# Designs tried in a protein design run: peptides against a protein of PDB entry 7PB4. Part 46

Target 1, 105 residues: chain A of PDB entry 7PB4
Amino acid sequence: KMLNIKEYKEKLLSTLGEFLEDHFPLPDRSVKKKKKNIQESSVNLITLHEMLEILINRLFDVPHDPYVKISDSFWPPYVELLLRNGIALRHPEDPTRIRLEAFHQ
Target 2, 218 residues: chain B of PDB entry 7PB4
Amino acid sequence: DALQMAVGYFEKGPIKASQNKDKTLEKHLKTVENVAWKNGLASEEIDILLNIALSGKFGNAVNTRILKCMIPATVISEDSVVKAVSWLCVGKCSGSTKVLFYRWLVAMFDFIDRKEQINLLYGFFFASLQDDALCPYVCHLLYLLTKKENVKPFRVRKLLDLQAKMGMQPHLQALLSLYKFFAPALISVSLPVRKKIYFKNSENLWKTALLAVKQRNR

## One batch from the design tools (peptide; aimed at target 1 T15)

Design b2_p14_5 (made by RFdiffusion4)
Pose (drawn by RFdiffusion4):
Structure b2_p14_5 (pose): chain A 91 residues (1-28, 43-105), chain B 212 residues (1-189, 196-218), chain P 14 residues (1-14)
Amino acid sequence: KMLNIKEYKEKLLSTLGEFLEDHFPLPDVNLITLHEMLEILINRLFDVPHDPYVKISDSFWPPYVELLLRNGIALRHPEDPTRIRLEAFHQ
Amino acid sequence: DALQMAVGYFEKGPIKASQNKDKTLEKHLKTVENVAWKNGLASEEIDILLNIALSGKFGNAVNTRILKCMIPATVISEDSVVKAVSWLCVGKCSGSTKVLFYRWLVAMFDFIDRKEQINLLYGFFFASLQDDALCPYVCHLLYLLTKKENVKPFRVRKLLDLQAKMGMQPHLQALLSLYKFFAPALISVKIYFKNSENLWKTALLAVKQRNR
Amino acid sequence: VLFEMVQELVVLTA
């Protein structure tokens, strides 16, 4: 069961990365890829389940933040505009 | 054949400015509906015309008439429904066309050969609940399509939030009751749906439904 | 598409 989940997770991640690079590229400060942004969000969601918010730095491309906001993937902090969290789809 | 000429004409897409082209389009569309309302269309022709109508090609009236004449002689391929869902995801489709398509999918549900690959698109179907114009028809569709495996906690939470936003709507209540039946531990709380009149009820389709 | 893939990845990570 574990190995099956692992194979599925790795396959999903690789295909997701390819899809992101194909459909959501950077334009050309130092910006990070959308993949790294999603990785930071997923890591913070499970590492700190009581505060899954991550500050928005200059490396976050505003179009990516707005993209994640429009599609229900990322959620804004009720008071602090510089923080965003990942939607807890698992619950 | 008389119908294949119209299928090929619609596959060619819209043509030049109209000198006599309006009459030609009308003749081809009349031929298709006559065949559809007399004895029905085959799976291949339906696969072609449904996806042509749900694409950005042709105006709204042509797509509406094509959808209203999408009556199967036998069965409907599920791959055609998958491509239709994809065309919906493209976004170049009219709202009224989307409503008509969901109505058609609800009406033609028992005439799709397989429904497992369609159930695999439960997520795409569920995401359309945000749109309050598609909400009743999407709820009617999910009432038919929902299995036990589809009742995920996230979906229950989002449906409860949507109930709180819109109120205890009939279609939302019916879908929530189905979710309760399938997963009572995740939440506490088929049949009549408004605007569920079968627009595609021909006599032969009626005999086939009774034979079903 | 992005939404569904990200949703499944979050669920698997959990």

Design b2_p14_5_s1 (made by RFdiffusion4, then SolubleMPNN; from b2_p14_5, 6 letters changed)
Fold by OpenDDE base, seed 2:
Structure b2_p14_5_s1 (fold): chain B 105 residues (1-105), chain C 218 residues (1-218), chain A 14 residues (1-14)
Amino acid sequence: as target 1 above (105 residues)
Amino acid sequence: as target 2 above (218 residues)
Amino acid sequence: MLREMVETLVILEA
């Protein structure tokens, strides 16, 4: 039973990865936001897969504070996608923090 | 004013409202339509209504009517477009709504205040090329957005594969020609030298309104 | 579909 669960999980992760790659590809990484004066911080955007991984890990690692701060690496369309699909929730008092929806409760 | 009340209704109104039973809905929709076609809408109004149209809050008939009247008075906010694309990804809107959105986006492209974030959505738009119904309009949009940095080998391959499947479509040829211009080494296939680039007339739905907008802003 | 996949993953980890 445990082996089957692991295999199923791996298959699901693979399927999810493929799905995300096909349907939600990252914008071309080279978005140099030319803000005038400050150093070209090439903010590397993370994939939707990586974003989900961060959210899932935070939920399990810190269940009492499962919120993740939205960084510049979080592509806004991905954030909105997760929020609008009910996959993630904004912190009620801090809109810069999001958590994974607690599907297991 | 009447418009504010109408927008407020759509923003705060009931989820899954049907046009057939709600005289109030029709009244507010007509108000929005009238103002939009006569004067255009403010960027804030477009932001609100565009999100509503794509959120699935209302039925397809209502959503399509709202989307058809997303005519700017002056400009459309880039953020509104980004939000709209996010809704498209959620998949709560119909195929016809998606087609209409891309047509709208092409038609209104010059009225969008900034293009930096839209350019980042290039990959999302490109992925939509696989949808046969969207393909002509997406090609047109990509033609407007494509920069040299967007022309990558994997995208070239995908376009060539699409051409093999659907034939030498004018819209696809136009995009391929642009790709060849930016990266001639990636496209070895001789493209017919078409003197005129032909896209489907996406602007036809808004032609009169757009002319009016241009005249008012001049 | 995406939500369902994520939900399933969370359940499996949970």
Scores: peptide ipSAE 0.514, ipTM 0.662, DockQ to the pose 0.260
OpenDDE base, seeds 1, 3, 4, 5: peptide ipSAE 0.472, 0.457, 0.462, 0.469; ipTM 0.587, 0.728, 0.567, 0.556; seed 4 fails the geometry check

Design b2_p14_5_s2 (made by RFdiffusion4, then SolubleMPNN; from b2_p14_5, 7 letters changed)
Fold by OpenDDE base, seed 3:
Structure b2_p14_5_s2 (fold): chain B 105 residues (1-105), chain C 218 residues (1-218), chain A 14 residues (1-14)
Amino acid sequence: as target 1 above (105 residues)
Amino acid sequence: as target 2 above (218 residues)
Amino acid sequence: MLRLMVETLVELEA
């Protein structure tokens, strides 16, 4: 039974990863012609998969404060996607913080 | 030139010392409007001003006016659109601004230089279908963007669910018909053969300007 | 679908 659960989890993670990559990839910002001066801060954006991992880990690691601060690495469309789909919630008092939705409640 | 000064004003913000902030703002806004409607704006100018309009830096009235004059001289950079979508998701702009943006995007679709990056945003646009205010315009946008590879079973289900919720809307029917065209096996429901695809005319706001742009680029 | 996948994943980790 335990082996079956682990295998199922791995399969699910893999499937989720593929799904996210196929349907919600990061835009290729490579077309930025090196125009000189505007230091567009090369903020390294994380994948949606990575974002979800962060949120899930926070929920389990710090259940009393499961909120993650939105950093510059968080692509705004991903944040919006998670919020709109009911996967994440904004902190009621701090809109810069989000948490994974508690699906069991 | 006057346009550069105006764009610079919006980009850098008002210099604190001006007693007549509102008059200065209006002056620069009128300059942008005049040039945009007369000649169109360069892609770089659109890039700057579009971000400003969607960033929430200025009030809704100003943002609306800026967005309404985002008329290209030649082309719009797809990068500008990608950035704009990001700003929309930050939530600093009003709902009306979001609607206006999608109307603008549909109206200006043919003037966007490339579509590859915009097509990557397909899933995000599709997710916006649940917004009742955006739905008609997003359907139109998706109608323009949809390729065979975008037509997936889960999206079909979502569209059908949306139709069940909202009723048989012309814009939904148009998109569903396109989906059926690409993947007939996924849509078993007999769609009424609508001879005419009907979307809300998003182009009406820019009709004259768009004609002028097309004429200049022939 | 995305929500369901995430929900299932969270349930399995819980």
Scores: peptide ipSAE 0.423, ipTM 0.869, DockQ to the pose 0.354
OpenDDE base, seeds 1, 2, 4, 5: peptide ipSAE 0.384, 0.413, 0.412, 0.419; ipTM 0.635, 0.859, 0.862, 0.611

Design b2_p14_5_s3 (made by RFdiffusion4, then SolubleMPNN; from b2_p14_5, 6 letters changed)
Fold by OpenDDE base, seed 2:
Structure b2_p14_5_s3 (fold): chain B 105 residues (1-105), chain C 218 residues (1-218), chain A 14 residues (1-14)
Amino acid sequence: as target 1 above (105 residues)
Amino acid sequence: as target 2 above (218 residues)
Amino acid sequence: MLREMVETLVELEA
C-alpha cells in the first residue's frame, strides 16, 4: 500500500509538472535581450511548479504561519492563477503574503 | 517634442515641485491623446504607457484615458502585451480597466507584431473566463488565439460548466463552436448552428482609429 | 483541473 502511494505521488508530480509546463509556461524573456538599454532587472522568475512547491512546503513546515512572502521571482500571472483557482489565499492583513489553501478543513 | 515630454512625465512621475500637478497631468494626457488619435503611437511609447496605465501608478480615470489612446502607428510589440498581462495580475488596476484592456487587446490583435508569446498565455486567458465581467471579451480573444492544440478535454469541460452556469451565451457558443470544429469528438452536445458568430463589438471604441491605422500602413 | 491536482498532491503529502 505504501509503495502504491509513493508511486502514485511520483506519477502525480510528474503529471502536474508536465501539465504546468504545457499550459502555463513562463514567457520567453529572451525577446528583451535585443534592446540593450532597458536594464530590466534580470529577476529570475521561478516556475509555477516551484512556486507550488514553496507553498506546499511552507504549509507543512510552518503550519502556524503558512504564508509565503511574494518575491520578485513570483510571476504575477502565476500568483493570480493560484488565487483565482482557490489554490492560494492572500493574507488578510498583508496582501504581499500568500498561503496554500487548506483543502482538508 | 511634446509627446516625449508627456511620456516622460508619466514614466518618471510628477516632479514634486509642480504646484499645478493636475493641470500638468491633464496637459500631458491631452498631448498623448492628440498624437495617438491623429498619428498613432510608436511601439516604444505604447510599451511605456501601457505599463503605466496598468501599474496603478495613477488613478483609474487617468489609466482609462491612457489605455483608450493606446493606438499604434504601425505595430504593437507582443512583449508589451505580455508585460501588460503581468500588470493586470498584480491587482492594482480596477475591474473596469481589466475589461478595457481585453477589449483593447481584441481590437488591436491584428496590429500585434507576433503572436508566439501571446499564444503561450492561452492558459492564463482561459483561466480568466470565470470572471463574469471579462468572460465575453476573453472568449473573443480565445476565439482569435485558439489552435487545435489548445482544445483539451479539461478546457471543454470548463466551457460546458460555464455554459451551464451562465446559460448559452453567444460568446461562449462561438468559442465552443470553434472547439467543436477542432475536436468534434470532445463536444457531444449539439450546438445551435449559428450562422453568424457574435461577439460584443469591442472594436467600437477604436473603430475610426483602426481604420486610420490600416490606411496609413497600406 | 489544476486545483484538483494540487489538492490531491497536498492530500498525499499530508
Scores: peptide ipSAE 0.442, ipTM 0.853, DockQ to the pose 0.357
OpenDDE base, seeds 1, 3, 4, 5: peptide ipSAE 0.441, 0.440, 0.436, 0.439; ipTM 0.857, 0.858, 0.857, 0.855

Design b2_p14_5_s4 (made by RFdiffusion4, then SolubleMPNN; from b2_p14_5, 6 letters changed)
Fold by OpenDDE base, seed 1:
Structure b2_p14_5_s4 (fold): chain B 105 residues (1-105), chain C 218 residues (1-218), chain A 14 residues (1-14)
Amino acid sequence: as target 1 above (105 residues)
Amino acid sequence: as target 2 above (218 residues)
Amino acid sequence: MLRLMVQTLVELEA
């Protein structure tokens, strides 16, 4: 039974990863190096998969404060996507913090 | 150049020392408006001003006026659109600004230099269908973007659910008809054969300007 | 679909 759950989880994670990559990829920021003044926000954006992992981990690691601070690595469309789909919630007092939705049965 | 000074003002922000900040702002805004409607703006100018309009740096009235004059001389950079979508999600722009942006995006779609990155945003646009205010314009945008590869069962279900909720809206029907064209097996519902696809954007704010742009670039 | 997938994952970890 445990092996089946683990395998199922791995399969689900893989499927989710593929789904996210196919439907919500990061834009190619390969903007050409040369022109000086565009503050190329050197900030490496994380994938939606990585963002979800962070949120899930925070929920389990710190259940009493499951909020994650939105960093510059968080692509705004991803944040909005999670919020709009009811996957994440903003902190009521701090809009810079989000949590995974409590999927209460 | 008056335009360069105006763009520079918006980019760098108001210099603290000006006692008449509002008058200066209005002057520069009028400069941008006049040039945009008369000649169009360069892609670089649109890149700067579009981001400013969506960043929340200025008030909603100013942002709206800037967006209304985002008329290209020749082309709009795809990168500008991608950046703009990011700004829309930061939450510093009003709902009306978002609507205006999507209207603008549909209106200016043919003037965008490339579509590769915009096509990658398909899922994000699709997610915006749930916003009632955006839905008509997003449907139109998706109608322009949709490829066979985008037509998936889960998206079909979502569209049908939206139709059940909102009724048989012309813009939803248009998109569903396109979906049925690409994947007839996924849509069992008999869609009325509409001879004419009607999107609300037939009368866009930029109709006259777009005609002028097309004439200049012929 | 995305929500369901995430929900299922969370439920499996819980």
Scores: peptide ipSAE 0.429, ipTM 0.875, DockQ to the pose 0.307
OpenDDE base, seeds 2, 3, 4, 5: peptide ipSAE 0.423, 0.413, 0.419, 0.423; ipTM 0.870, 0.860, 0.868, 0.869

Design b2_p14_6 (made by RFdiffusion4)
Pose (drawn by RFdiffusion4):
Structure b2_p14_6 (pose): chain A 91 residues (1-28, 43-105), chain B 212 residues (1-189, 196-218), chain P 14 residues (1-14)
Amino acid sequence: KMLNIKEYKEKLLSTLGEFLEDHFPLPDVNLITLHEMLEILINRLFDVPHDPYVKISDSFWPPYVELLLRNGIALRHPEDPTRIRLEAFHQ
Amino acid sequence: DALQMAVGYFEKGPIKASQNKDKTLEKHLKTVENVAWKNGLASEEIDILLNIALSGKFGNAVNTRILKCMIPATVISEDSVVKAVSWLCVGKCSGSTKVLFYRWLVAMFDFIDRKEQINLLYGFFFASLQDDALCPYVCHLLYLLTKKENVKPFRVRKLLDLQAKMGMQPHLQALLSLYKFFAPALISVKIYFKNSENLWKTALLAVKQRNR
Amino acid sequence: EALLFQMVQELVEL
């Protein structure tokens, strides 16, 4: 069961990365890829279940933040505009 | 054959400015609906015309008439439905066309050969609940399509939030009752649906439904 | 974008 989940996870992650690079590229400060942004969000969601918010730095491309907001992937802090969290799809 | 000429004409897409082209388009569309309302269309023709109508090609009236004449002689391929969902995801489709398609998918549900690959698109179907124009028809579709495996906690939470936003709507209540039946531990709370008139009820489709 | 949502949702569920 564990190995099956692992194979599925790795396959999903690789195909997701390819899809992101194919359909959501950077334009050319130092910006990070959308993949790294999603990785930070997923890591913070499970590492700190009581505060899954991450600060928005200058490396976050505003179009990516807005993209994640429009599609129900990322959620804004009720009071602090510089923080965003990942939607807890698992619950 | 008389119908294949019209299928090929619609596959060629829209043509130049109209000198006599309006009459040509009308003749081809009339031929298709006559065949559809007399004895029905085959799976291949349906696979072609449904995806042509759900694409950006041709105007709204042509797509509406094509959707209203999508009556199967036998069965409907599920791959055609998958491609149709994909064309909906493209977004170059009219709202009224989307409503008509969901009505057609509800009406033609028992005439799709397989429904497992369609159930795999449950997520795409569920995401359309945000749109309040598609909400009743999407709820009617999900009432037919929902299995036990589809009742995920996230979906229950989002459906409860949508109930709180819109109120206890009949279609929302029917879908929530189905979710309760399938997963009572995740939440507490098929039949009549408004605007569920079968627009595609020909006589032969009726005898096939009764034979079903 | 809808496909992205689905894939991200499946990844988060895992």

Design b2_p14_6_s1 (made by RFdiffusion4, then SolubleMPNN; from b2_p14_6, 6 letters changed)
Fold by OpenDDE base, seed 5:
Structure b2_p14_6_s1 (fold): chain B 105 residues (1-105), chain C 218 residues (1-218), chain A 14 residues (1-14)
Amino acid sequence: as target 1 above (105 residues)
Amino acid sequence: as target 2 above (218 residues)
Amino acid sequence: MLLLKLMIEELVEL
């Protein structure tokens, strides 16, 4: 029973990933090579899939503190997308922390 | 090929400069209709046209006509269905198009090559039960998709609540009976032993076409 | 977005 649930979860995550890649791809870094020497700290933006995976995992791993700190790798439009659609919630005291919405409350 | 030109027209969209846009559109639409009803469409053609019908690229009348022509020659790709469901979520299609899509999905269910990804969309379909216009067709779809693992306490509660609201609808009773079969402990309510499962005949629109498809694939 | 939400709900409910 537990194995089937895990496998189903993995499959669902995979399908979600494919869906997100198709519909919510990261913007092509049009590296406008403007030569300005600013060490653009190449903050590698994570996919929406990876972001959701982090949020889901945190909810399961640390249910008493299910909040994830928004890092520079979080593309702001994705964060806003999750928040606006009620998929994620901001921490009431720390807006830099978000959690996955608890759908069973 | 006339069909290829028609599909290409819908895919690329109408060229702005043509004074006869409506005539051209109608010509290509008729081409698709004729081929679909006579021979069926290839999986690739369905993939393209189904997405177009649900994307909101064209008006509701055109989308409806395209969707009615989504008749397979052999199979429908599961990926096409998943993409189609994604378009339903974007909300660019009319309510009537959504109803037609679910009717189509039920009617064409056996022609979809795989069900694994569609089964993962179970929750999405289940949420659509709240739409009164969709509910009969969604119940039928869920009846086809439901596995034991999908029967959860919260879904049982939602179905019972829906029954309390809508009354003892035949399609809802059918789904509840299936749920009770998989998880009798979750459904304490005595369901009337209806000998006949009754769903609205979603396939009626395609009955002749489906018979032809089955005959060609024998 | 609705599909995404529903898929996530399903994942959390599992």
Scores: peptide ipSAE 0.262, ipTM 0.469, DockQ to the pose 0.541
OpenDDE base, seeds 1, 2, 3, 4: peptide ipSAE 0.259, 0.259, 0.266, 0.258; ipTM 0.494, 0.478, 0.478, 0.459; seed 3 fails the geometry check

Design b2_p14_6_s2 (made by RFdiffusion4, then SolubleMPNN; from b2_p14_6, 6 letters changed)
Fold by OpenDDE base, seed 3:
Structure b2_p14_6_s2 (fold): chain B 105 residues (1-105), chain C 218 residues (1-218), chain A 14 residues (1-14)
Amino acid sequence: as target 1 above (105 residues)
Amino acid sequence: as target 2 above (218 residues)
Amino acid sequence: MLELRLMVEELVEL
């Protein structure tokens, strides 16, 4: 029974990873290094998979405050995608914080 | 240059708390409008001004006017469009601005230098089909972007569900017909063979300007 | 996108 659950979880994670890569990849930063001196802080954007992992982990690690602060590494289209599809919720008093939706309610 | 001063004003914001803030803003806005409609804007100017229009830095009236004059002299950078889509998702712009942006994107589609990164945004555009105000323009955009690899079973189901809800809309039928062309096995429903694909092209605010751009680039 | 939601829901329930 336990082996079947682990195998099933791995299969689901793999399927999710493939789905996210196929349908919601990060845009390639063709940052043409034009030499202009502006220290554009190369904010490294995280993948949608990594964003979901952060949200899931926060829900399990800190269930009484499951909100994650939106950082500059969070690509705005991903945040909007999660919010619009009811996967994440914005904090009612702090728009800079989001949580994973409680699917069991 | 008057245009450089105007772009700089919008980029940096008003430096002095002058009593005539509104007059100065209007002067610079008129300068941008005049140059855009007469000659078009450089790709760098569009990059700056498009981001400003969608960032929520100014009021809706100003943002609308800026967006309406995003007319290229030659090309629009794909990077500018990717950044613009990011700003749309931040939600600081009005619903009317979002509609205007999609209309602009469809109208200016042929003037965008590359489509590789825009094609990666396919899933985000498809998600916007659920907005009734955006749906006609998003269908047109998707019609321009759709490749065989984008036609998936779940997207077919969503389009058929939308058709059931909204009825047989011409823009939705056009997109479904393209989907059927790429993946006939996924669409069992008989679509009426429309000989002519009709998108709301009659409402192109930029028709005259685009004709002028095409003539200058020949 | 219902599929993404369902996939995430299933993962959280496991």
Scores: peptide ipSAE 0.375, ipTM 0.824, DockQ to the pose 0.280
OpenDDE base, seeds 1, 2, 4, 5: peptide ipSAE 0.377, 0.376, 0.375, 0.374; ipTM 0.828, 0.833, 0.829, 0.802; seeds 1, 2, 4 fail the geometry check

Design b2_p14_6_s3 (made by RFdiffusion4, then SolubleMPNN; from b2_p14_6, 5 letters changed)
Fold by OpenDDE base, seed 5:
Structure b2_p14_6_s3 (fold): chain B 105 residues (1-105), chain C 218 residues (1-218), chain A 14 residues (1-14)
Amino acid sequence: as target 1 above (105 residues)
Amino acid sequence: as target 2 above (218 residues)
Amino acid sequence: MLLLRLMVEELVEL
């Protein structure tokens, strides 16, 4: 029973990943080439899929503190997307921390 | 081939320079309609055209006509359905197109090659029960998709709440009966023993076409 | 957007 749930979760995550890649791709790095010398802070942006995976894992691994700190790898539009759609919540005291929404409440 | 030209037109979009854009569009649309109703469409053609119909690339009238002719020659790819559902989430299609899509999905359900990925979208379909226009068709779809693992306490509560709001609708009763079958402990309410499961099947726009498809594939 | 929420909800509810 537990194995089937894990497999189902993995499949669901995979399907979600494919969906997100198709509809919410990261902005092409190519557009920023035209403006000058600002040190491309080589911060590799993570996919929305990876962001969700982090949030989900944190909720399960640390349910008493399910908040994830927003890093520079978090593309701001993705963060806002999650927040606006009620998928994630900001920490009430620390806006730099977000959690996955508790759908059971 | 006339069909390939028509599909290519919809895929690439209208060439700006044609003075007779509407006539060209109508010609290609009629080509697709004629082939679809006579012979059905290949899975690849359905993949392309279904995505176009739901993407909002064309007007609602065109999208509706395309969706109405999404009749398979043999099978529909599950991937095409998943992509289509993804377009529904983007919200570029009209409410009428959404209704038509769910009707199509129910009608074509047996022609979809696999159901594994569609079953992963169970939660999405379940949430669409809140739309009064979609609810009858979504109940039918969920009736086809529901497995024991999908029957959760929170979904039972949502269905009972929906029943309290909408009354004892036949399509909702059918779904609840299935839920009770899988998880009798979760549904304490006595459901009326209806001998006949009733879904709005009478309005299947594709009934004749589906009979023809089944006859060709025998 | 709704699909994303629902897929995530399903993942969390599993």
Scores: peptide ipSAE 0.362, ipTM 0.619, DockQ to the pose 0.546
OpenDDE base, seeds 1, 2, 3, 4: peptide ipSAE 0.359, 0.363, 0.356, 0.358; ipTM 0.605, 0.623, 0.576, 0.625; seed 2 fails the geometry check

Design b2_p14_6_s4 (made by RFdiffusion4, then SolubleMPNN; from b2_p14_6, 7 letters changed)
Fold by OpenDDE base, seed 5:
Structure b2_p14_6_s4 (fold): chain B 105 residues (1-105), chain C 218 residues (1-218), chain A 14 residues (1-14)
Amino acid sequence: as target 1 above (105 residues)
Amino acid sequence: as target 2 above (218 residues)
Amino acid sequence: MMELRLMIEELVEL
């Protein structure tokens, strides 16, 4: 039973990853046009999949404070996507922190 | 030149020590407005100023005026649009600025140099359909962007749900009609045969400027 | 979007 749950979870994560890559890919920043001094923030953006993994892990690891601080690696459209669809919630007192919504039954 | 000084002012921000900050800001804003409406702006100038308008660096009145004069001399870089969407999602701009941005994006759509990256933003634009203020303009944008590969069952369901909630809105009907064209099997509902597709006229603010841009680039 | 939410809900329940 436990092995089947792990395998199923892995399959779901894989399917989710494929879905996110297909429908919500990161913009290809590789159009590095020439050296003009716009500090394109050298910050590597994480994928939406990685962002969700961080949020899920935080919910399980620290259930009493399930909030994650929005870093510069969090692409703002992804944050907005999660918030608008009720997948994530902002901290009521700190708008720089978000949590995964507890899908209560 | 005067334009470079004005763009540089907005980019670097107001010098703290200026006693006449508002007068200086107004001078530079008028310079940008004058050049933009007469000649259009270079793609690099639009890149800088568009990001400034959406970053929340200045007040809503200033941001609105900057955004209204984002008129290209030739083209707009798709990278500027991608960056702009990112800034839009940071939430430092007003709801009215968001509406104005989508109106601008629709009006300037043909002047964007490439569409490959903007097409990758399809899902994000689609997610904005639930915003009642944005919905008419987002439907128009999606009508311009939608390809067969974007027409998925879950998006069809969402559009039908929106129709159930909002009623048979002309902009939503236009988008649904396009979806039915690409994937007739996914939309069993009979859509009224409309002779004309009607979107809110997003171009009205820039109509004269856009005509001038098209004439200069002929 | 509903699909994304459902997938995440299912993952959180496991």
Scores: peptide ipSAE 0.216, ipTM 0.818, DockQ to the pose 0.263
OpenDDE base, seeds 1, 2, 3, 4: peptide ipSAE 0.198, 0.199, 0.193, 0.201; ipTM 0.810, 0.803, 0.797, 0.805

